# Peptides against a protein of PDB entry 1EMU: the designs that were tried, part 137

Target 1, 132 residues: chain A of PDB entry 1EMU
Amino acid sequence: PPYLKWAESLHSLLDDQDGISLFRTFLKQEGCADLLDFWFACTGFRKLEPCDSNEEKRLKLARAIYRKYILDNNGIVSRQTKPATKSFIKGCIMKQLIDPAMFDQAQTEIQATMEENTYPSFLKSDIYLEYT

## One batch from the design tools (peptide; made by RFdiffusion4, then SolubleMPNN)

Design b2_p30_6_s3 (from b2_p30_6, 13 letters changed)
Fold by OpenDDE base, seed 5:
Structure b2_p30_6_s3 (fold): chain B 132 residues (1-132), chain A 30 residues (1-30)
Amino acid sequence: as target 1 above (132 residues)
Amino acid sequence: GPLEVTSPEALQLAEEVVEKLLEEELKEEE
C-alpha cells in the first residue's frame, strides 16, 4: 500500500496526494509548513519554460518566492538555507536573471532539512501511525 | 539536486502553489 512506500522514501511521500496532505497537516502542527510550500513553489517555478510570453510572469513569481520565504529572516525557510544560497537568489532577482534552476540549491537545502528532521518525525507521528 | 515529482496530482499541486503566489504578488503591487 502507498503508506508503506512513504516510509521507504521522501520521494514517494512527496509524489502522493494523500501523503502530501498528511505530511502538510503534520508540518502545520509543528509550525513548519513553509518547508513544504516552498519546496512545491520551487518545483512549480522550475516547470515554467522560459519564453518571451512568460518572462514577466516568471520574474514576478521569483520575486514572490524570494520575498515570502528567503527574505523573511524569522521564517523557517530562511533559517534553513545557507547565506550564500540566499545571496545568490537575491543576485538573480536584482539582475533579473531568472533561470529555471535558480532555486535548485535552496530547494535542495530545504529538502535535506525535511529528510533529516521532519520526515523522520512524521513517520513516528500519530497522524501517520493512525493512518496505517 | 532536488527530487522530481512525476504524478499528475503532485505536479498539479505545484502549479496551484505557483498560481497562488502570483495572485498574492499582484495584490502587493496594488
Scores: peptide ipSAE 0.717, ipTM 0.941, DockQ to the pose 0.903
Fold by OpenDDE base, seed 1:
Structure b2_p30_6_s3 (fold): chain B 132 residues (1-132), chain A 30 residues (1-30)
Amino acid sequence: as target 1 above (132 residues)
Amino acid sequence: GPLEVTSPEALQLAEEVVEKLLEEELKEEE
């Protein structure tokens, strides 16, 4: 069943609707749902292929992600991303150079945070264990 | 690099998160 695959890899968990739902519930209880929301925001952003018609939209979205998660020094995403990574993103925003991959490094770092901490904890949580 | 999701449900969620952020951004500009 899918829940067994979730225990095999974070990828399997993040690619499954029920897995995402349970994981997000767990993260909310831990006060770190922003990790997951940011991760999916980056994914959604990267899927928007640049063109003349969506340039302004992509810039606004990049700014939104930046202001909500990167600029917020009290946020868990900001605390779990390296200064150089945040500086790079800021530079992209200021220069209006909005490459689809501009959040890749930040997303990778947040992904690593989940892999090392919240994902293992989730697999030991009552939420997951009671589901199995 | 970051993991890549491929399921329709995961991709849809990513899109929904993006749309919500855009809506919030537009409201802040008002």
Scores: peptide ipSAE 0.715, ipTM 0.940, DockQ to the pose 0.915; fails the geometry check
Fold by OpenDDE base, seed 4:
Structure b2_p30_6_s3 (fold): chain B 132 residues (1-132), chain A 30 residues (1-30)
Amino acid sequence: as target 1 above (132 residues)
Amino acid sequence: GPLEVTSPEALQLAEEVVEKLLEEELKEEE
């Protein structure tokens, strides 16, 4: 069953609708749902191919992601991303150089945070164990 | 690099998150 695959890899969990739902519920209880929301925001952003018709949309989206998650010093995403990574993103926004991969490093760092902390904790949580 | 999701449900969620952020950004500009 899918819940066994969730325990094998974070990728399996993040690619499964039920897995995402349960994991998000757990993260909300832990006060760190922004980790998951940011991760999916970056995924959605990267899927938008750069073109003349998407330029304004992509810039606005990049700004939104930056302001909500990176610039918020009280946010968990900001605390779990390296200063150099945040500085790079800021630079892209200021220069209006909106490459599809501009959030890749930040997303990787947040992914590592999940791998090391929240994902293992989720697998030990009542939410997951009662589901199995 | 970051993990890549491939399921329609996961991709749809990513799209929904993006659309919500864009909506919020547009409201702030008004």
Scores: peptide ipSAE 0.716, ipTM 0.940, DockQ to the pose 0.910
Fold by OpenDDE base, seed 3:
Structure b2_p30_6_s3 (fold): chain B 132 residues (1-132), chain A 30 residues (1-30)
Amino acid sequence: as target 1 above (132 residues)
Amino acid sequence: GPLEVTSPEALQLAEEVVEKLLEEELKEEE
């Protein structure tokens, strides 16, 4: 069953609707749902193809991601991303250089945080264990 | 690099998150 695959890799968990739902519920209880929301925001952003018709939309989206998750110094995403990474993102926005991969490093760092902390904790949680 | 999701459900969720962020951004511009 899918829940066994979730225990094998974070990728399997994040690629499964039920897995995402349970994991998000767990993260909300831990006060760190922003980790997952930011991760999916970055994924959605990267999927937007750069073109003339999407330029304004992509810039606005990049600004939104930056303001909500990176600029908020009290946020968990900001606390779990390196200063150089945040500075790079700021630079891209200020220069209006909106490359599809501009959030890749930040997303990777948040992904590492999940891999090292919240994902293992999730697999030990009542939410996951009661589901199995 | 970041993991890549491929399921339709995961991709749809990513799109929904993006749409919500864009709506919030539009409100801030007003």
Scores: peptide ipSAE 0.716, ipTM 0.940, DockQ to the pose 0.908

Design b2_p30_6_s4 (from b2_p30_6, 13 letters changed)
Fold by OpenDDE base, seed 2:
Structure b2_p30_6_s4 (fold): chain B 132 residues (1-132), chain A 30 residues (1-30)
Amino acid sequence: as target 1 above (132 residues)
Amino acid sequence: MPMEVTSPEALELAEKVVEELLEEELKEEE
């Protein structure tokens, strides 16, 4: 069953609708749902291929991601991303140079945070164990 | 470099998150 695969890798968990739902519920209880939301925001952003028709949309989205997750010093995403990474993103926003990969490093760092902390905790949580 | 999801459900969720952020951005501009 899928729940066994969730315990084998974070990828299996994040690629499964039910797994995502349970993991998000757990993260909300831990006060760190922004980790997951940011990760998926970056994924969605990267999927928007640059072109004349979506240039404005991509710029607005990049700005929204930056303001919501990176600029907020009290947010968990900001606390779990390196200063150089945040500075790079800020530079892209200020220069309006919106490359599809501009959030890749930040997404990688947040992914590492989940791998090392929240994902292992989730597998030991009542939410996951009672589901199995 | 980041891990990529491949299931249609996960990709659809990514799209939804993006659309929600855009809606919030539009509200802030008003």
Scores: peptide ipSAE 0.705, ipTM 0.938, DockQ to the pose 0.885
Fold by OpenDDE base, seed 4:
Structure b2_p30_6_s4 (fold): chain B 132 residues (1-132), chain A 30 residues (1-30)
Amino acid sequence: as target 1 above (132 residues)
Amino acid sequence: MPMEVTSPEALELAEKVVEELLEEELKEEE
């Protein structure tokens, strides 16, 4: 069953609708749902292929992601991303160099945070265990 | 570099998150 695969890898969890829902519920209880939301925001951003017709849209989206998650010093995403990573993102926005991969490093760092902390905790949580 | 999702449901969620962020951005510009 899918819940067994969720315990094998974070990828299996984040690629499954039910897994995402349960994990997000858990993260909300832990006060760190922004980790998951940011991760999916980066995924969605990267899927937007650069072209003349969506240039402004991509810039606005990059700014939105930056302001919501990176610039917020009180946010968990900001606390779990390295200063150099945040500075790079800021630079891209200021220079209007909006490469699809501009959030890759930040997404990787947040992914590592989930792998090391929230994901293992989720597998030990009542939410997951009661589901199994 | 980062882990990629491939399921339609996960990709749809990513699109929805992006859409909501854009809506918020548009409101802030007003």
Scores: peptide ipSAE 0.705, ipTM 0.938, DockQ to the pose 0.878
Fold by OpenDDE base, seed 5:
Structure b2_p30_6_s4 (fold): chain B 132 residues (1-132), chain A 30 residues (1-30)
Amino acid sequence: as target 1 above (132 residues)
Amino acid sequence: MPMEVTSPEALELAEKVVEELLEEELKEEE
């Protein structure tokens, strides 16, 4: 069953609708749901291929991601991203250089945080164990 | 660099998160 694959990799968990739902519930209880929301925001952003018709849309989205997750120094995403990474993103926003990959490093760092901390804890949580 | 999801459900969620952020951004500009 899918829940066995969730224990094998974070990828299998994040690629499954039920897995995402359970994991997000767990993260909310831990006060760090922003980790997952930011990760999916970055994925959605990267999927918006640049063209003349969506330039303004992509800029607005980049600003939204930056203000919501990066700018807040007390936020979990900001605390788990490196200063150089946050500075790079700020620079892209200020210069209006909105490359589809501009959040890749930040997304990777948040992904590593989940891999090392919240994902292992999830597999030991009552939420996951009671589901199995 | 970051891992990529491939299922239609996961991709649809990513799109939904993006749309919600855009709606919030529009409200802040008003």
Scores: peptide ipSAE 0.706, ipTM 0.938, DockQ to the pose 0.871
Fold by OpenDDE base, seed 1:
Structure b2_p30_6_s4 (fold): chain B 132 residues (1-132), chain A 30 residues (1-30)
Amino acid sequence: as target 1 above (132 residues)
Amino acid sequence: MPMEVTSPEALELAEKVVEELLEEELKEEE
């Protein structure tokens, strides 16, 4: 069953609808659902291919991600991303140089945070264990 | 660098998150 694959890798968990749902529920209880939401926001952003017709849309989305997760000093995403990474993103926003990969480093750092902390805790949680 | 999801359900969720952020951004500009 899928829940066995969830325990094998974070990728398997994040690629499964039910896995995502349970993991997000767990993260909400831990007060860190923003980690997952930011990760998926970055994924969605990267999937938007740049072209003349969507430049404004992509800029607005980049600004939204930046203001919600990076600029929020009280947010867990801001606390779990390196200063150099946040500075790079700020620079892209200010210069309006919106490359599809501009959030890749930040997404990687948040991914590592989940891999090392919240994902292992999830596998030991009542939410996951009762599901199995 | 970051891992990629491939299932249609996961990709759909990513799209929904993006849509919500865009809607919030539009409200803040008003």
Scores: peptide ipSAE 0.704, ipTM 0.937, DockQ to the pose 0.903

Design b2_p30_7_s1 (from b2_p30_7, 10 letters changed)
Fold by OpenDDE base, seed 2:
Structure b2_p30_7_s1 (fold): chain B 132 residues (1-132), chain A 30 residues (1-30)
Amino acid sequence: as target 1 above (132 residues)
Amino acid sequence: EISDELLRAYFQELLETDPSVAEIAELLLS
């Protein structure tokens, strides 16, 4: 069953709507759902191919992601991303140089945080174990 | 790779339940 694959890799968990739902519920209880929301926002942003028709949308989205997750020093995403990474993102926003890959390093760092902390904890949680 | 369908489903649910991410969700769903 799919829940066994979720325990094999974070990738398998994040590629399954049911798995994501349970994982996000767990993260909300831990006060760190922003980790997952940011990760998916970065993925969505990268999938928007630059062109004249979506230039405004891409800029607005980049700014919104920056304001919510990077600028807030009290947020879990900001605390789990390196200063140089956040500085680079800020620079892109200020210069309005919105490359599809501008959040890649931040997404990598947040993914590492999930791999090392919240994902293992999820697999030991009542939410996951009761589902199995 | 995350499918477009999975991504849309994720942010559609957030749009319905979490107003704090509404701006991001709306932009991604537009």
Scores: peptide ipSAE 0.813, ipTM 0.974, DockQ to the pose 0.881
Fold by OpenDDE base, seed 3:
Structure b2_p30_7_s1 (fold): chain B 132 residues (1-132), chain A 30 residues (1-30)
Amino acid sequence: as target 1 above (132 residues)
Amino acid sequence: EISDELLRAYFQELLETDPSVAEIAELLLS
């Protein structure tokens, strides 16, 4: 069943709507849902193909992601990303160099945080175990 | 790879339940 695949990899969990729903519920209880929200925001941003018609939209989205997750020093995403990574993103925003891959390093770091901490904890949680 | 359908579903739910991410969700769903 799908819940067994979720335990095999984070990728399998994040490729399943039911798995994501349970995982996000768990993260909310732990006060760290921003990790997953940021991860999905980065994925959505990267999927936007640069073109004349969406240039302003991409800039607005990049700024919104930056303000919400990177600029907020009290946020878990900011605390779990390296200073050099955050500085790079800030530079891209200031220079308006909005490459589709500008959040890739930050997303990688947040994914590593989930892999090392929240994902294993989720698999031990009452939410997951009661579902199985 | 995350499908477009899964991504849209994710942020549609957030838009309905979490106003703190409304700006990001609206931009991604537009």
Scores: peptide ipSAE 0.812, ipTM 0.974, DockQ to the pose 0.901
Fold by OpenDDE base, seed 5:
Structure b2_p30_7_s1 (fold): chain B 132 residues (1-132), chain A 30 residues (1-30)
Amino acid sequence: as target 1 above (132 residues)
Amino acid sequence: EISDELLRAYFQELLETDPSVAEIAELLLS
């Protein structure tokens, strides 16, 4: 069943709407749903291929992601990303150099945080265990 | 890789339940 695949890898969990729903519920209880929201925002941003018609949209989206997750020093995403990574993103925003890959390093660092902490904890949680 | 369908479903749910991410969700869904 799908729940067994979720325990095999974070990727399998994040490729399933039911798995994501349970995982996000768990993260909300832990006060760290922003980790997952940011991860998906980065994925969505990268999927917006640059073209004349979406230039303004991509810039607005990059700014919104930056303001919500990177600029707030008290936020969990900011606390779990390295200063150099945040500085790079800030630079891209200030220079309006909006490359599709500009959030890749930050997304990688947040993914590592989930892999090392919240994902293992989720598999031990009542939410997951009661589902199985 | 995350499918477009899954991504849209994710942010559609957020748009309906979390006003704090409305700007991001609206941009991704447009």
Scores: peptide ipSAE 0.814, ipTM 0.974, DockQ to the pose 0.876
Fold by OpenDDE base, seed 4:
Structure b2_p30_7_s1 (fold): chain B 132 residues (1-132), chain A 30 residues (1-30)
Amino acid sequence: as target 1 above (132 residues)
Amino acid sequence: EISDELLRAYFQELLETDPSVAEIAELLLS
């Protein structure tokens, strides 16, 4: 069953709508749903192919992600990303150099945070265990 | 890799339930 795959890897969990729903519910209870929202935002951003018609949209999205998750020093995403990573993103925004990979390092760091902390905790949570 | 369908579903749900991410969700869904 899918829930067994969720326990095998975070990737398997994040590839399943039901798994994502449960995981986000758990994260929300833990006050860290922003980790997952940011991760998905980064994925969505990277999937937007650069072209003339997408330039303004991509810039707006990059700015929105930056303001929501990186600029807010009180946010969990900001706290779980390295200063150099945040500085790089800021630089991209200021220079309007909006490469599809500009959030990759930040996404990697947030993914590591989930892998090391929230994902293991989720697998021990009542939410997950009751589903199994 | 996350499918486009899964991404859309994710942010559609957020758009309906969390106004704090509306800007990001709307941009990704447009």
Scores: peptide ipSAE 0.813, ipTM 0.974, DockQ to the pose 0.883

Design b2_p30_7_s2 (from b2_p30_7, 10 letters changed)
Fold by OpenDDE base, seed 2:
Structure b2_p30_7_s2 (fold): chain B 132 residues (1-132), chain A 30 residues (1-30)
Amino acid sequence: as target 1 above (132 residues)
Amino acid sequence: EISDELLKAYFTELLETDPEVKEIAELLLS
């Protein structure tokens, strides 16, 4: 069953709507749902191919992601990303150089945080165990 | 790779339940 695959890798968990729902519920209870929201926002952003028709949207989205997750020094995403990574993102925003990969390093760092902390905890949680 | 359908579902739900990510969700879903 899918829940067994969720325990094999974070990738398997994040590729399943039911798994994501349970994981986000867990993260929300732990006060760190922003980790997952940011991760998915980065993925969504990267998938938007640069073109004349979506230039404005991409810029607005980059700014929104930056303001919500990077600029807030008290947020968990900001705390779990390196200063150099955040500085690079800020630079992109200020210069309006909105490359599809501009959040890649930050996303990698947040993914590592989930892999090392919240994902293992989720697999030990009542939410996951009771579902299985 | 995360499918477009999965992303759409994710942010559709967030749009309905979490005002803190409304702007981001709307932009991604537009």
Scores: peptide ipSAE 0.770, ipTM 0.965, DockQ to the pose 0.867
Fold by OpenDDE base, seed 4:
Structure b2_p30_7_s2 (fold): chain B 132 residues (1-132), chain A 30 residues (1-30)
Amino acid sequence: as target 1 above (132 residues)
Amino acid sequence: EISDELLKAYFTELLETDPEVKEIAELLLS
């Protein structure tokens, strides 16, 4: 069953709507749902192909992601991303150089945080275990 | 690789349940 695959890799968990739902619920209880929201926001952002018609949209989205997760020094995403990574993102925003990959390093760092902490904890949680 | 459908589903739910990510969700769903 899918829940067994969820325990094999975070990738498998994040590729399943039911798995994501349970994982996000868990993260909310832990006060760190922003990790997952940011991760998905980065993925969504990267999937937007640059073109004249969506330039403004991409800029707005980049700014929104920046303000919500990077600029907020009290947020978990900000705390779990390196200063150089945040500085790079800020630079992109200020210069309006909105490359599809501008959040890649931050996403990688947040993914590592989940891999090392929240994902293992999720697999030990009542939410997951009761589902199995 | 996350499918477009999965992304859409994710942020559709967030749009309905979490006002803190409304702006981002709306942009991604537009």
Scores: peptide ipSAE 0.769, ipTM 0.965, DockQ to the pose 0.907
Fold by OpenDDE base, seed 3:
Structure b2_p30_7_s2 (fold): chain B 132 residues (1-132), chain A 30 residues (1-30)
Amino acid sequence: as target 1 above (132 residues)
Amino acid sequence: EISDELLKAYFTELLETDPEVKEIAELLLS
């Protein structure tokens, strides 16, 4: 069943709507749902193809992601991203150089945080175990 | 790779349950 695949990799978990729902519920209880929200926001941002018609939209989205997760010093995403990574993102925003890959390093760092901490904890959680 | 369907479903639910990500969700769903 799918829940067994979820235990094999984080990617398998995040490729399943039921898995995502359970994982996010767990993260909310742990006070760190922003990790997953940011990860999905970065993925959504990267999937937007740069063109004249969506330039304003892409800039607005980049700024919104930056303000919500990177600029917030009290946020878990900010605490789990390296200063150089956050500085790079700030630079992109200030220079209005909105490359689809501008959040890639930050997303990688947040993914590593989930891989090392919250994902393993989820697999040991009552939410996951009761589902199985 | 995350499918467009998963992304849409994810942020559609966030719009309904979490006002703090409303701006981001609206932009991604537009």
Scores: peptide ipSAE 0.771, ipTM 0.965, DockQ to the pose 0.896
Fold by OpenDDE base, seed 5:
Structure b2_p30_7_s2 (fold): chain B 132 residues (1-132), chain A 30 residues (1-30)
Amino acid sequence: as target 1 above (132 residues)
Amino acid sequence: EISDELLKAYFTELLETDPEVKEIAELLLS
C-alpha cells in the first residue's frame, strides 16, 4: 500500500496527495508547515516557463516567496537556510534577475531539513502510525 | 518531479484554508 512507500522515501510521500495531507497536518502541529509550503512554492515557481507574457507574474511570485519565507528572520524557512543562500535570493530580487532556478539552493536546504528532522519524526508520529 | 495536477491541488487547498499564502497560491494557480 502507498503508506509503505511513504516510509521508503520523502519523494514517495510528496508524490501522493494523501501522504502530503497527513504530513502537512503533522508539520502544522509542529509549527513548521512553512517548510512544505515553501518547498512546493519553489517547485511551482521553477515550473513556470520564462516568456514575455510570464515576466510580470514570475516577478510578483518571486517577490511574494521572498517576502513570506526569506525576509522574515524569525521564520522557520529563514532559520533553516544559509545566509549566503538568502543573500543570493535577495540579490536576484533587487536586480530583477528572476531565473527559474533562483530558489533551487534554498529548496535543497529546506528539503534537507525535512529529510533530517521532520520526515523521520513524521514516521514515528501518531498521525502516520494510526494511518497504517 | 511533482505533477502540475498535484501542485494545483496543493495550492487550491491552501488558498481556501490559509490566508497567509493567498498571494502565492493565486499566482501559482493563475
Scores: peptide ipSAE 0.766, ipTM 0.964, DockQ to the pose 0.859

Design b2_p30_7_s3 (from b2_p30_7, 12 letters changed)
Fold by OpenDDE base, seed 2:
Structure b2_p30_7_s3 (fold): chain B 132 residues (1-132), chain A 30 residues (1-30)
Amino acid sequence: as target 1 above (132 residues)
Amino acid sequence: EISDELLEAYFSDLLKTDPSVKEIAELLLS
């Protein structure tokens, strides 16, 4: 069953709507759902093609992601991303240089946080264990 | 790679329950 694949890798968990739903519920209880929301926002952003028709939308989205997750020094995403990474993102926003890969490093760092902390905890949680 | 369908489902669900991500979700779903 799919829940066994979720325990084999975070990638398998994040590729399954049911797995994501349970994982997000767990993260919300732990006060760190922003980790997953940011990760998916970065993925969505990267998938937007840079072209004239998407220029305004991509800029608005980049700014929105920056304001919510990077600028907030008290947020978990900000606390789990390195200063140099946040500085680079800020620079892109200020210069309006919105490359599809501008959040890649931040997404990598947040993914590492999930891999090392929240994902293992999820597999030990009542939410996951009761589902199995 | 995350499919467009999975991404759309994720943020569609968030729009229903979390107003703090409304701007991001609407932009991604537009």
Scores: peptide ipSAE 0.795, ipTM 0.971, DockQ to the pose 0.876
Fold by OpenDDE base, seed 5:
Structure b2_p30_7_s3 (fold): chain B 132 residues (1-132), chain A 30 residues (1-30)
Amino acid sequence: as target 1 above (132 residues)
Amino acid sequence: EISDELLEAYFSDLLKTDPSVKEIAELLLS
């Protein structure tokens, strides 16, 4: 069953709408849903192929992601990303150099945070265990 | 890799429950 695959890897969990729903509910209870929201925002951003028709859209999206998750020093995403990573993103925004990969390092760091902390905790949580 | 369908579903749901991500969700869904 799918719930067993969710326990095999975070990737399997994040590839399943039901798994994502349960995981996000858990993260919200833990006060860290921003980790997952940021991760998906980065994925969505990277999938927008740069072209003349979406340049303004990509810039607006990059700025929105930056303002919500990186600029806020009290946010969990900001606390779980390295200063050099945040500085790089800030630089891209200021210079308006909006490469599809500009959030890749930050996304990697947030993914590592989930792998090391929230994902294992989720598998031990009542919400997951009661689902199984 | 995350499918477009999964991304759309994720942020469509967020638009219904979390106004703080409205700007990001609308841009991703446009």
Scores: peptide ipSAE 0.792, ipTM 0.970, DockQ to the pose 0.873
Fold by OpenDDE base, seed 4:
Structure b2_p30_7_s3 (fold): chain B 132 residues (1-132), chain A 30 residues (1-30)
Amino acid sequence: as target 1 above (132 residues)
Amino acid sequence: EISDELLEAYFSDLLKTDPSVKEIAELLLS
């Protein structure tokens, strides 16, 4: 069943709507749902292929992601991303150089945080175990 | 690889429950 695949890899979990729902619920209880929201925001952003028609949209989205997750020093995403990574993103925003990959390093760092901490904890949580 | 459908479902759900991500969700869903 799908829940067994969720335990095999974070990738499998994040490819399943039910798995994501449970995982986010868990993260919210742990006060770190922003990790997942940011991860998905980055994925969504990267999937927006740059063109004349979506240039302003991409800039707005990049700025929104930056302001919410990177600029907020009290946020878990900011705390779990390296200063150089945040500085790079800030530079992209200030220069309005909005490359589809501009959040890739930050997303990688947040993914590593989930892999190392929240994902293993989720698999031991009542939320997951009760679903099995 | 996350499908467009999955992304849409994710942020559509967030719009219903979390106003703090409204701006991001709306941009991604537009």
Scores: peptide ipSAE 0.793, ipTM 0.970, DockQ to the pose 0.898
Fold by OpenDDE base, seed 3:
Structure b2_p30_7_s3 (fold): chain B 132 residues (1-132), chain A 30 residues (1-30)
Amino acid sequence: as target 1 above (132 residues)
Amino acid sequence: EISDELLEAYFSDLLKTDPSVKEIAELLLS
Protein backbone atom coordinates (compact mmCIF):
# COMPACT_ATOMS: atom_id res chain seq x y z
CA PRO B 1 0.00 0.00 0.00
CA PRO B 2 1.04 3.63 -0.53
CA TYR B 3 1.79 4.24 3.15
CA LEU B 4 4.65 1.77 2.95
CA LYS B 5 6.16 3.74 0.08
CA TRP B 6 5.92 6.89 2.19
CA ALA B 7 8.28 5.31 4.68
CA GLU B 8 10.82 4.50 1.97
CA SER B 9 11.44 8.11 0.91
CA LEU B 10 10.26 11.66 1.47
CA HIS B 11 9.89 11.93 -2.30
CA SER B 12 7.31 9.15 -2.29
CA LEU B 13 5.41 10.87 0.50
CA LEU B 14 5.40 14.23 -1.30
CA ASP B 15 4.15 12.63 -4.52
CA ASP B 16 0.96 11.37 -2.87
CA GLN B 17 -1.99 13.60 -2.00
CA ASP B 18 -3.02 11.46 0.94
CA GLY B 19 0.52 11.34 2.24
CA ILE B 20 0.92 15.10 1.90
CA SER B 21 -2.34 15.70 3.74
CA LEU B 22 -1.29 13.59 6.70
CA PHE B 23 2.22 15.02 6.71
CA ARG B 24 1.00 18.62 6.65
CA THR B 25 -1.42 17.89 9.48
CA PHE B 26 1.49 16.56 11.48
CA LEU B 27 3.68 19.56 10.63
CA LYS B 28 0.91 21.94 11.62
CA GLN B 29 0.66 20.28 15.03
CA GLU B 30 4.42 20.70 15.36
CA GLY B 31 4.23 24.37 14.37
CA CYS B 32 6.29 23.92 11.22
CA ALA B 33 3.85 23.62 8.32
CA ASP B 34 5.69 26.53 6.68
CA LEU B 35 8.48 24.12 5.75
CA LEU B 36 6.17 22.19 3.46
CA ASP B 37 4.29 25.24 2.20
CA PHE B 38 7.57 26.89 1.24
CA TRP B 39 8.82 23.72 -0.44
CA PHE B 40 5.71 23.51 -2.61
CA ALA B 41 5.77 27.24 -3.32
CA CYS B 42 9.33 26.90 -4.62
CA THR B 43 8.32 23.96 -6.78
CA GLY B 44 5.38 25.88 -8.18
CA PHE B 45 7.52 28.92 -8.84
CA ARG B 46 10.17 26.92 -10.69
CA LYS B 47 7.52 25.39 -12.93
CA LEU B 48 6.43 28.81 -14.21
CA GLU B 49 8.10 29.25 -17.58
CA PRO B 50 9.68 32.67 -18.13
CA CYS B 51 8.07 34.68 -20.92
CA ASP B 52 6.95 38.23 -21.61
CA SER B 53 3.39 37.61 -20.46
CA ASN B 54 4.57 35.87 -17.29
CA GLU B 55 7.23 38.33 -16.16
CA GLU B 56 5.13 40.43 -13.81
CA LYS B 57 3.42 37.39 -12.32
CA ARG B 58 6.73 35.66 -11.64
CA LEU B 59 8.13 38.77 -9.99
CA LYS B 60 5.06 39.14 -7.78
CA LEU B 61 5.24 35.51 -6.75
CA ALA B 62 8.95 35.67 -6.00
CA ARG B 63 8.40 38.76 -3.87
CA ALA B 64 5.52 37.13 -2.03
CA ILE B 65 7.56 34.02 -1.24
CA TYR B 66 10.47 36.19 -0.15
CA ARG B 67 8.35 38.37 2.14
CA LYS B 68 6.56 35.51 3.82
CA TYR B 69 9.31 32.97 4.33
CA ILE B 70 12.73 34.59 3.90
CA LEU B 71 12.33 38.13 5.21
CA ASP B 72 10.49 37.01 8.35
CA ASN B 73 13.32 36.33 10.78
CA ASN B 74 10.91 34.74 13.25
CA GLY B 75 9.77 32.13 10.75
CA ILE B 76 11.02 28.57 10.74
CA VAL B 77 11.99 28.76 7.06
CA SER B 78 14.22 31.76 7.70
CA ARG B 79 15.79 30.03 10.70
CA GLN B 80 16.49 26.90 8.66
CA THR B 81 18.08 28.63 5.66
CA LYS B 82 21.66 29.85 5.53
CA PRO B 83 22.43 33.58 5.57
CA ALA B 84 24.19 33.39 2.21
CA THR B 85 21.16 31.70 0.69
CA LYS B 86 18.81 34.36 2.00
CA SER B 87 21.16 37.12 0.83
CA PHE B 88 21.24 35.65 -2.66
CA ILE B 89 17.45 35.58 -2.83
CA LYS B 90 17.26 39.16 -1.56
CA GLY B 91 19.71 40.18 -4.26
CA CYS B 92 17.62 38.57 -6.97
CA ILE B 93 14.53 40.39 -5.72
CA MET B 94 16.28 43.76 -5.50
CA LYS B 95 17.82 43.41 -8.95
CA GLN B 96 14.62 41.93 -10.38
CA LEU B 97 16.62 39.00 -11.74
CA ILE B 98 13.99 36.34 -11.35
CA ASP B 99 15.52 33.09 -12.55
CA PRO B 100 13.34 29.97 -12.24
CA ALA B 101 16.04 28.39 -10.08
CA MET B 102 16.49 31.32 -7.67
CA PHE B 103 14.89 29.42 -4.75
CA ASP B 104 16.55 26.07 -5.47
CA GLN B 105 19.23 26.33 -2.80
CA ALA B 106 16.73 27.44 -0.17
CA GLN B 107 14.39 24.62 -1.16
CA THR B 108 17.25 22.15 -0.85
CA GLU B 109 18.07 23.39 2.64
CA ILE B 110 14.45 23.17 3.75
CA GLN B 111 14.16 19.71 2.23
CA ALA B 112 17.22 18.66 4.22
CA THR B 113 15.60 19.99 7.37
CA MET B 114 12.52 17.89 6.72
CA GLU B 115 14.60 14.82 5.85
CA GLU B 116 16.60 15.08 9.06
CA ASN B 117 13.87 16.03 11.51
CA THR B 118 10.18 16.26 10.68
CA TYR B 119 9.96 13.40 8.18
CA PRO B 120 11.46 10.81 10.55
CA SER B 121 9.28 12.15 13.35
CA PHE B 122 6.21 11.84 11.14
CA LEU B 123 6.91 8.16 10.57
CA LYS B 124 6.88 7.66 14.34
CA SER B 125 3.78 9.80 14.88
CA ASP B 126 0.33 8.63 15.92
CA ILE B 127 -1.04 10.21 12.74
CA TYR B 128 1.01 7.95 10.51
CA LEU B 129 0.91 4.82 12.66
CA GLU B 130 -2.85 4.96 13.15
CA TYR B 131 -3.25 5.31 9.39
CA THR B 132 -1.31 2.10 8.80
CA GLU A 1 8.75 15.78 -10.22
CA ILE A 2 5.57 17.13 -8.69
CA SER A 3 2.61 17.11 -11.05
CA ASP A 4 0.63 20.23 -11.84
CA GLU A 5 -2.46 18.50 -10.50
CA LEU A 6 -0.82 17.85 -7.16
CA LEU A 7 0.34 21.46 -6.88
CA GLU A 8 -3.10 22.74 -7.72
CA ALA A 9 -4.73 20.49 -5.15
CA TYR A 10 -2.23 21.51 -2.49
CA PHE A 11 -2.73 25.25 -2.79
CA SER A 12 -6.46 24.96 -3.40
CA ASP A 13 -6.72 23.24 -0.04
CA LEU A 14 -4.55 25.89 1.60
CA LEU A 15 -6.82 28.65 0.34
CA LYS A 16 -9.64 27.07 2.30
CA THR A 17 -7.83 26.92 5.63
CA ASP A 18 -4.88 29.33 5.72
CA PRO A 19 -5.38 33.01 4.84
CA SER A 20 -1.68 33.71 5.35
CA VAL A 21 -0.77 31.97 2.08
CA LYS A 22 -3.58 33.50 0.05
CA GLU A 23 -1.37 35.73 -2.08
CA ILE A 24 1.03 32.92 -2.96
CA ALA A 25 -1.74 30.42 -3.59
CA GLU A 26 -3.70 32.77 -5.82
CA LEU A 27 -0.64 33.60 -7.89
CA LEU A 28 0.20 29.92 -8.35
CA LEU A 29 -3.37 29.01 -9.21
CA SER A 30 -3.97 31.90 -11.64
Scores: peptide ipSAE 0.795, ipTM 0.971, DockQ to the pose 0.892

